# Peptides against a protein of PDB entry 4HTP, part 14

Target 1, 231 residues: chain A of PDB entry 4HTP
Amino acid sequence: SQTVASHVPFADLCSTLERIQKSKGRAEKIRHFREFLDSWRKFHDALHKNHKDVTDSFYPAMRLILPQLERERMAYGIKETMLAKLYIELLNLPRDGKDALKLLNYRTPTGTHGDAGDFAMIAYFVLKPRCLQKGSLTIQQVNDLLDSIASNNSAKRKDLIKKSLLQLITQSSALEQKWLIRMIIKDLKLGVSQQTIFSVFHNDAAELHNVTTDLEKVCRQLHDPSVGLSD

## One batch from the design tools (peptide; made by RFdiffusion4, then SolubleMPNN)

Design b1_p9_5_s2 (from b1_p9_5, 3 letters changed)
Fold by OpenDDE base, seed 5:
Structure b1_p9_5_s2 (fold): chain B 231 residues (1-231), chain A 9 residues (1-9)
Amino acid sequence: as target 1 above (231 residues)
Amino acid sequence: MLSLDKLLE
């Protein structure tokens, strides 16, 4: 069956996350998230107007926004060093060159941006002049590829992990890859708490998650903001 | 306007 995630460009989520991160105030951060969520819900209602009982929910997006709460996928087995090496190879960067060294030594400050320790930001600047300006992946496709990575990591199939990573990379802009990296590493640096995200999503979301620790259940059961946990 | 909104037009 069709899902909202199959229609939403990954770029839209990344743009939203970028706006959230760049916003200084809590209110602005919340506004950007709410706008994305509201659009998602409106699209859901339109897409499923003739289907009352669907399992589709905000979960595909939520699990990327709160990747530290992911419990369905096994571990990716991907670290910054692995990504650095992959990018060096893929972009054919000289190993002793400036950009390769930035990626490998991301913990050491080398530039004026103050991005030390933030691999995703360092990668972004390396990728920006080298990547597509616009990606082509949907949120569902991103999740499918991430599922593949996790599954193949469990199976110790490094070749297939690389294949899926290459698909992600080659079909993503630099900005999308920045956020994808953060999702994989499970640190988005949004500057907004988990509690705030849940509160904006649904008044009962935090409570339900505290009990179930099941993010999909939270998203599905509390899909309608007007229907409470006690209803 | 998000691209999702455009998909509904």
Scores: peptide ipSAE 0.155, ipTM 0.846, DockQ to the pose 0.788
Fold by OpenDDE base, seed 2:
Structure b1_p9_5_s2 (fold): chain B 231 residues (1-231), chain A 9 residues (1-9)
Amino acid sequence: as target 1 above (231 residues)
Amino acid sequence: MLSLDKLLE
């Protein structure tokens, strides 16, 4: 199926999120999000120029930006401790080594970065010297793998969960994995509110979401920023 | 520039 998400590298979303996080002030954060969104909409129009009534929307990206609002995908069943153990195994880290202990004891301030309690940041610094510089996954592929994880969690197939996680990890940079972890744990720490994200997306987005609690419906119905809810 | 923008060129 032809979707915008099948063409957008996951790295593009992660770099945008990184810019938002590093930006000081609401206005600059909004600018970075708007840039990504505008690019997405422009590509959507070009991709679907000859197609009417498409269901494609910003939803594949929005559900990763606001993962706490996910209602379609069931629980992953993944916590920081599981990821820590997985990384120790995958990276062949000595169990009593500095990096393994950092991952396992991520809540305790042991490092110089002041990242205590932020597993994703701790993982980033462990991964940075050990993984590829640029990932190869699209947003669609990331969502497909996350769907697989949720489905297999429901089916209690731990081996298949691990398989999907390995695919995510081995095809992602350290930066992409930092954000992927935050998406799975459902805390992006962007420094911008949910309300702000909705407001930038569409003036009526927050209201429609409050009524429907359906993020996909919000993204589809309010895809065009010039078409209001009452139109 | 995002890679997505390059696809539109």
Scores: peptide ipSAE 0.165, ipTM 0.850, DockQ to the pose 0.958
Fold by OpenDDE base, seed 4:
Structure b1_p9_5_s2 (fold): chain B 231 residues (1-231), chain A 9 residues (1-9)
Amino acid sequence: as target 1 above (231 residues)
Amino acid sequence: MLSLDKLLE
């Protein structure tokens, strides 16, 4: 479909998230998010210039930024252990090798990076020397693949889950996979609160979400920062 | 500048 998400590289979102994570202060974190959001809205206006009544919104990105608020997509059924085993297989890592053990024992401190308990960071360092430098997926494609995973999980089609995961992995950089993992596990570790994300998105976003618990509705109704909830 | 901004140029 013709959506902003179909044009935005997943790498752009991941780069933004990486900048947010690395930023020290709240203000700097907000700046990076705002820049991404403003660019998105600008592109939306251009893309839909002649079609004012569209359902397209920031939702495809927002649901990846706030994955814990996902309600449309069913559970992935994916845990760190599953991903570890998948990576070991995909990367042909020796079962008793250093990297395989790091992935399997991600909760135990082993290195100097202090990433114990953060599977995504551990995976990142394993993937960094082994993956392509640039991914090729759009935000829409990522969401489509995640939808597939959730659907196939519900249908107990493990082979198809693996297929979709492999597509995500093989078309993503190490950095993109780091964030993808965090999206799947639903813990981005941005250092900025949900409330802050909503406040930057729209002044009424937190209130509307509190009432509806519908992230898509929030994004659609409040896609224009100049139009309030009561307007 | 995000890559999507280039799409508007």
Scores: peptide ipSAE 0.167, ipTM 0.850, DockQ to the pose 0.795
Fold by OpenDDE base, seed 3:
Structure b1_p9_5_s2 (fold): chain B 231 residues (1-231), chain A 9 residues (1-9)
Amino acid sequence: as target 1 above (231 residues)
Amino acid sequence: MLSLDKLLE
């Protein structure tokens, strides 16, 4: 069956996240998230116009926006050092070169950017002149690849983990990879709280999540902002 | 305008 996530470019989510991060005020951050959410809901209504009993929801996007609340897939087993080594190999960076050392020693400030300790930002600047300008992945494809990574981590299949990571990397822009890294590491640095995200999504979302700790249930049961938990 | 909005036009 068709899902909204199978039609939404991952780039659209990343652009929204970038706008949120760059916004200084809470109200502006909320506006950007709301615009993305409203667009998603409109597309859902159009896609499922003749099919009212669907399980499709905002969940595929929400689990990427709030990755620390992920409970369906197991741990990726991926750390910054692993990604650094992978990028050095993939980009054929000299091991003793400036960019390789930036990735490996990401906790130490070495440049004009105040990005020490933020691996995703360091990776972004290394990748920007070296990768695609526009990615090709949908949100569904990203989630499928992340599912594969988690599954293969549990099975200790390192070669298959690498394969999925390479697919993610080679089909993503530098900006998309920045956000993908943050999703994997589970720290988006949006400057807006989990409570705010839930409140914008639905008035009852925080309460339902507190009880169930099930992000998919929250997104499915509270898909319609006009239908409350008590209805 | 988001990509999804374009698809609905």
Scores: peptide ipSAE 0.149, ipTM 0.846, DockQ to the pose 0.971

Design b1_p9_5_s3 (from b1_p9_5 with M4L E6K)
Fold by OpenDDE base, seed 2:
Order: sequence, then C-alpha cells, then structure tokens
Structure b1_p9_5_s3 (fold): chain B 231 residues (1-231), chain A 9 residues (1-9)
Amino acid sequence: as target 1 above (231 residues)
Amino acid sequence: MLSLDKMLE
C-alpha cells in the first residue's frame, strides 16, 4: 500500500526522538518535532498528489510517539524482564557477566551512567558495541511487527512473539532499539507533554482526542493544520 | 536533513 509510513525509515523517527530528548527547553523540543511533522506532511502531499480521499495520515508515527494512547493494538504482554532474557540469549551474554546482570537488575544502580530504572538506556549501552550502526526498518514495518506481537500475545503464541521480536532486534540499531523498547513499555521520556505534542500537530487535536479517544481519527481528520474541527 | 526530505529532491 502507498503510505508515507512505508517510505519513512524508523531511524528517522528515532533520531528525531533522540534530538527531542537531548534538547533543553520546550521550544527546542517543539522545533525538532515540528521538523519531522512538516517533512511528513510535505511527503504526504507529494505521494498522494494524484489521489483523492486517502486514509493515510500521521497516525503510524503518532501511535509510536504517544504509545500510551494506543487503542487499536492490544497489549504486547512484554515486560523488561522478558526483554532482558531475550537479549541475554540473542547476544549470547554470560549469565553471570556484567552486561547480563545489568539487564536483569536494571533497577539497581550498578553502572556509571546513572540509568537505574531505565531499562531502555541500559539496553542501549549493552547493544551499542554489538549491533549494526543503521537499521533497515520503515515505520510501517515496525508497526506491522508490533501488530503481530499483540495479535500473537492474544493468541498465546509465545514462539511467534519471539520471532517478531527477533526481526525487530536484528534489523535495528542500538539507538532504534532504545526507542522501540520505550514504545513497547509505553514511556518515551521525551520531556515534553502529550498536550504539547497535540498542540504542535494541530490546534484542535487535544480537544478532538478528549472527545473521541481515537488517535487515528485525530490524525486523519486534522491532517491539514489549516483546516479546523469546526470547518 | 531527514532521509524523507532527500526523497523529495
């Protein structure tokens, strides 16, 4: 299917999120998000220039940026402990080794980075010297794999969940995996509020979401920043 | 520059 998400590398979203997280102050964080959003909208217009009434929108990205608002995809059934065990296996880490213990005891301050309680950051530093530098997944592919995980969790197919996770992991950089973990756990730690994200997306986004609780509807109906809810 | 922007050039 012809969607913007099928063309946008997941790495682009992750690099944007990383810039937002590292930025000091609300204004700079907003600038980075706006840059990504504007690029997305511009590409959308070009991609769908000859097509009317498309359902394509910012939703594939928005649902990863605001994962706590996900209502279409069911629960993943994945916790930090599961991911820790998976990484230990996949990376062939000694179970009593430093890195394995860091992953398993991520809540205990054992490292020099001060990342206690932040599993994604712990995982990042373990992964950085061990994985590829640039991932190959698009935003659509990431969402497809996450859909698979949720579906298989509902079906209690643990082996298939592992298969999808392995696809995500093996095709992602350490940085991409850091953000993927945070998306799965539903805590991005961007330092910018949900309200701010909505406000940057569209002036009426927060209001429409408060009424509908439908993130896709918000993204589709308010795709054009110049067209208001009352228009 | 995002890769998305490069695709528009």
Scores: peptide ipSAE 0.110, ipTM 0.824, DockQ to the pose 0.957
Fold by OpenDDE base, seed 3:
Structure b1_p9_5_s3 (fold): chain B 231 residues (1-231), chain A 9 residues (1-9)
Amino acid sequence: as target 1 above (231 residues)
Amino acid sequence: MLSLDKMLE
């Protein structure tokens, strides 16, 4: 069956997240998230116009926006050092070169950017002149690859983990990879709270999540902002 | 304008 996530470019989510991060005020951050959400809901209504009983929801996007609340897939087993080594190999960076050392020693400030400790930002600047300008992945494809990584981590299939990571990397822009890294590490640094995200999504979302701890249920049951939990 | 909005026009 068709899903909204199968049509939404991952780039659209990343652009929204970038706008949220760059916004200084809470109201502006909320506006950017709301615009993305409203667009998603409109597309859902159009896509499922003749099919009212669907399980499709905002969940594929929400689980990437709030990755620390992920409960369906197991741990990725991926750390910054693993990604650093992978990028050095993939980009054929000299091991003793400036960019390789930046990735490996990401906790130490070495440049004009105040990005010490933020691996995703360091990776972004290394990747920007070296990778595609525009990615090709949908949100569904990203989630499928992340599912593969988690499954293969549980099975201790390191070669298959690498394969999925390479697919993510080679089909993503530098900006998309920045956000993908943050999703994997589970720290988006948006400057807006989980409570705010839930409140914008639905008035009853925080309450339902507190009871169920099930992000998919929250997104499915509260898909319509006009239909409350008590209705 | 998001890609989704363009697809619905």
Scores: peptide ipSAE 0.110, ipTM 0.826, DockQ to the pose 0.967
Fold by OpenDDE base, seed 4:
Structure b1_p9_5_s3 (fold): chain B 231 residues (1-231), chain A 9 residues (1-9)
Amino acid sequence: as target 1 above (231 residues)
Amino acid sequence: MLSLDKMLE
């Protein structure tokens, strides 16, 4: 479909998230998010210049930024252990090797990075020397693949889950996979609250979400920052 | 600058 998400590289979102994570202060974190959001809205206006009544919104990105608020997509059924085993297989890592053990024992401190308990960071360092430098997926494609995973999980099609995961992995950089993992596990560790994300998106976003618990509705109804909930 | 911005140029 013709959506902003179909044009935005997943790498752009991941780069933004990385900048947010690395930023020290709230103000700097907000700036990076705002820049991404403003670019998105600007592109939306250009893309839909002649089609004012569209359902397209920031939702495809927002649901990846706030994955714990996902309600449309069913559970992935994916845990860190599953991903660890998948990476060991995919990367042909020796079972008793250092990297395989790091992935399997991600909760135990082993290295100098202090990433114990953060599977995504551990995976990142394993992947960095082993995967493509640049990914090729759009935000829409990522969401489509995640939808596939959730659907196949519900249908107990483990082989198809693996297929979709492999597509995500093989078309993503190490950095993109780091964030993808965090999206799947639903813990981004941005250092900025849900409330802050909503407040930057729209002044009425938190209120509308509190009432509806519908992230898509929030993004659609409040896609224009100048139009309030009561308008 | 995001690649998205470049697409608008």
Scores: peptide ipSAE 0.109, ipTM 0.824, DockQ to the pose 0.805
Fold by OpenDDE base, seed 5:
Structure b1_p9_5_s3 (fold): chain B 231 residues (1-231), chain A 9 residues (1-9)
Amino acid sequence: as target 1 above (231 residues)
Amino acid sequence: MLSLDKMLE
């Protein structure tokens, strides 16, 4: 069956996350998230107008926004060093060159941006002049590829992990890859709490998650903001 | 305006 996630460009989520991160105030951060969520819900209603009982929900996006709460996928087994090496290979960067060294030594400040320790930001600047300006992946496709990575990590199939990573990378802009990296590493640095994200999503979301620890259940059961947990 | 909003027009 069709899902909202199969229609939403991954770029839209990344742009939203970028706006949230760049926003200084809590209210502004919330506004950007709410705008994305509202658009998602409107699209859901239109897509499923003739289908009353669907399992489709905000979960595909929520699990990327709150990756630390992921419980369905097994571990990716991907660290910054692995990604650094992959990018060096893929981009054919000289190993002793400036950009390769930035990626490998991401913990050490080398530039004026103050991005030390933030691999995703360092990667972004390396990728920006080298990558597509616009990606082509949907949120569903991103999740499918991440599922593949997790599954193949469990199966110790490094070749297939690399294949899926290459698909992600080659079909993503630098900005999308920045956020993808943060999703994989499970640290988005949004500057807004989990509680705030849940509160914006649904008044009862935090409570339900505290009980179930099931993010999909939270998203599905509380899909309608007007329908409460006690209803 | 998000891409989703445009898709609904």
Scores: peptide ipSAE 0.112, ipTM 0.827, DockQ to the pose 0.820

Design b1_p9_5_s4 (from b1_p9_5, 3 letters changed)
Fold by OpenDDE base, seed 3:
Structure b1_p9_5_s4 (fold): chain B 231 residues (1-231), chain A 9 residues (1-9)
Amino acid sequence: as target 1 above (231 residues)
Amino acid sequence: MLSLDKMLS
């Protein structure tokens, strides 16, 4: 069966997240998220016009926006040091070169940007002049690859983890990789709280999540913003 | 305009 996530470019989510992060006020941050969500719901209605009992929901996007609430897939087993080493290898960076050292020692400021401690930002600036300008992945494909990583981490198959990571990296722009890294590390730095995200999604979302701790259930049951928990 | 909106127009 078709899903909305199979049609939405990962780039669209990343662009939205970038706008949210760059926005100064809460109201503007909310506006950007709402615009993405409304477009998603509109597309859902069109895609499933003749099918009222679908399980498709905003969940594929929500689990990337709130990665700390992920409960379906297990841990990735990926840290900044692993990604640094992978990028050094993939980009064929000199091990003692400036860019390699920036990635390995991302907690120490070495450049003009005050991005010390934020590996994703350090990686972005290394990747920007070296990566493709436009990615090709959908949200569904990103989630499929992340599922593969988690599964293979549980199975201790490092070779297959690397394979999936390479697929993510080689099909993503520098901007998309910045956000992908933050999703994997589970820190998006959006400047809006979990409560705000839930409140924009649905008035009853925070309550339902507090009770169930099930993000998919929240997205599915509260798909329609006009239908509440008690309805 | 997002890609989704373009696909529906």
Scores: peptide ipSAE 0.116, ipTM 0.836, DockQ to the pose 0.834
Fold by OpenDDE base, seed 5:
Structure b1_p9_5_s4 (fold): chain B 231 residues (1-231), chain A 9 residues (1-9)
Amino acid sequence: as target 1 above (231 residues)
Amino acid sequence: MLSLDKMLS
């Protein structure tokens, strides 16, 4: 069946995350998240206008926003060093070149930016002049590819993992890849707490998650902000 | 304006 996630560009989520990260105050961070969420819900209502009891929810986006709470797909088995090597290969970077060394030694301060230890930011600057300006992936497609990566990791199929990663990379802008990396590594650095995200999503979200630890269930049951857990 | 909003307009 059709889902909101199949229509939402991954770029929209990434742009929202970027705005959240760049925002200084909690209120501004919340505003950006709320705007995305409200737009999502509005689109959901339009998409499913003639369909009742759909299972579609904010879950496809939420699991990317709170990747630490992922319980459905298994581990990716991907670390920064793997990504570094992949980018070096894909971009044909000289191994002894500055950009390759930046990726490999991402933990070392470069002096140019305060990006020490933040592989995604380092990757962004390497990718920016080399990648597509606009990505083509939807949130659904991103999740499908991430599912593939996790599945193939469990099956120890490194070749297929690489294939899916390449698809993600080649169809994403530098900004999208920055956030994709952070999703894979499970550290978004948004500057807003999980509790805040849940509170904005639904008043009962934190409670339901604390009980169930099921992010999909939280998103599905509390899809409507006007319908409470006790209703 | 998000892409979703544009799609609905």
Scores: peptide ipSAE 0.118, ipTM 0.837, DockQ to the pose 0.958
Fold by OpenDDE base, seed 4:
Formats: structure tokens, C-alpha cells, sequence
Structure b1_p9_5_s4 (fold): chain B 231 residues (1-231), chain A 9 residues (1-9)
């Protein structure tokens, strides 16, 4: 489908999230998010300049930024232990080796990074020397694969889940996988609240979400920052 | 600068 998400590299979202996470203050975090959002809206306007009443919105990105608010996609059925085992297999890591043990025992403090309990960060360091430097997936493709995972989980098709995960992994950089993992586990650790994200997106976003609990509706109805709920 | 912005230029 012709959507903004079909054109935006997943790497761009991940780099934005990385900048947000690394930013020390709320204002700087907001700036990075706003820059991404503004770029998205500008691209939307350009992409759909000849088409009114499109359903395309920021939703494909928003649902990855606020994965805990996902309601359309069913549960992935994926936990850290499953991912650990998958990476061990995929990377052919010795089962009793340092990296395999790091992944399996991600909650145990190891090393100087202080990333205990953050599986995504542990995975990142394992992946960094082993995976592609640049990913190739768009935001739409990531969402499509995540949809596939959820669907296959519901259908109890474990092999197909693995297939989709492998596609995500093999087409993603270590940094992208770090964020992808966090999206799947639904903990981005951005250091900015949900309310802040909504407030930057649209002044009425938090209110509309509180009423509807529908992230897509929020993104669609409040796509234009100049058009409010009462308009 | 995001690659998205480059696509607009």
C-alpha cells in the first residue's frame, strides 16, 4: 500500500529512538521526537498531495513507539528466553560460551555496561560484531512481519514465527534489533512518558486516547496538529 | 537529518 511507512526506513525510527534515549533532558528528547514527527507529516503531505481522505497516518510509527498501547495486533508470544535461544541458534553461539550465557542469563549483572535485565542491550552487544551494519527494512515491512508473528502465534505456527523473526533479524542492524526487541517486549526505556509523546503529537491526543484507547484513531483523527477534536 | 527528509529534497 502507498503509505508513509512504506517509504520510511526502520533505521530512521531506530536512530531517532536512540537519540531520544541518549538525550539527558526532557526538552532534548522531545526535540528528537518532534523532528521525526515533522518529517513524517511533511512526507505525508507530499505523498498524498493529490489524494484527500486517506487513512494513512503516523499510526505505523506510533504503535512501535508506544508498543504497550498496541491493541490491533495480538500477542506475539515471544519472551526474552525465546529470543535468546533463537540468537544462540542463528549465530551458532556455543551453548556454554560467554555470549550465549549472557543472553540466557540477561538478568544477572555481567560486565561493566550495567545492562542487567535489559535483554535488548545485551543482545545488541552480542549482535554488533556479527550482523549487518545497515538494515533494509521499512517501518511498514517491520509492522507486516510483526503482524505475521502475532497471527502465527495465534495459529500456533511456531515455525512460521521463527521464519518471520529470522527475516526481521537478518535484515536489521544490531541497533535496529535492539529497538525491535524492545518493541516486541514492549519496553523502550526512552525516558519520556506516554503523555509527553502524545502531547508532542497533538494537544488532544492524550484525551482522545483516554476515551477510545485506540491508537490508530488517535493518529488518524489528530493527524493534523492544527485540527482539534472539537473541529 | 533523516533519510525521509532527503527524499523530500
Amino acid sequence: as target 1 above (231 residues)
Amino acid sequence: MLSLDKMLS
Scores: peptide ipSAE 0.115, ipTM 0.832, DockQ to the pose 0.814
Fold by OpenDDE base, seed 2:
Structure b1_p9_5_s4 (fold): chain B 231 residues (1-231), chain A 9 residues (1-9)
Amino acid sequence: as target 1 above (231 residues)
Amino acid sequence: MLSLDKMLS
């Protein structure tokens, strides 16, 4: 499919999210998000230069940045304990080993990083010495795999859920997996509010979302920052 | 620099 998301590496989104999280001030966080968004819009214009009435928008990225607003996918049915067990199996970690215990007991302080209660950070440090330096997935491919997980969860096909998770894991860096976990658990810990994300995207985004509760509609109708809701 | 920016250059 000819979409912006089919060309954007998932790694680029994760790097942006990492920069946002590490930024201390609101202004700097906004700058990083704006830079990613502007690049996306520029690429969109180039990609669709000769095409009218395209439905392509920022939605594939936005639904990963604001996963708590997801309404198209059903629930994943994935919790930290499931991921812990999967990683122990996949990485062949000794059950009584330090890393396995960190994953299983992520809520208790067991390490020196002070990441108790943050499973994604615990997983990151376990994965860092064991994973690829750079992943190979696009944003579209990540969304396709997440769609598969949600669909198979609804159908109670645990084996197929595992297959999709394995594909995500084996094709992702440790940093990408950190953010993927947070997307699945629906808590990115960016340090910026939903309102801020919407305000940067478009001045009318928050209002339109409040009325429609449809994130795709918001992204599509307000794709152009210069065109207002009433224009 | 993002990969997107490289593709546009």
Scores: peptide ipSAE 0.122, ipTM 0.835, DockQ to the pose 0.834

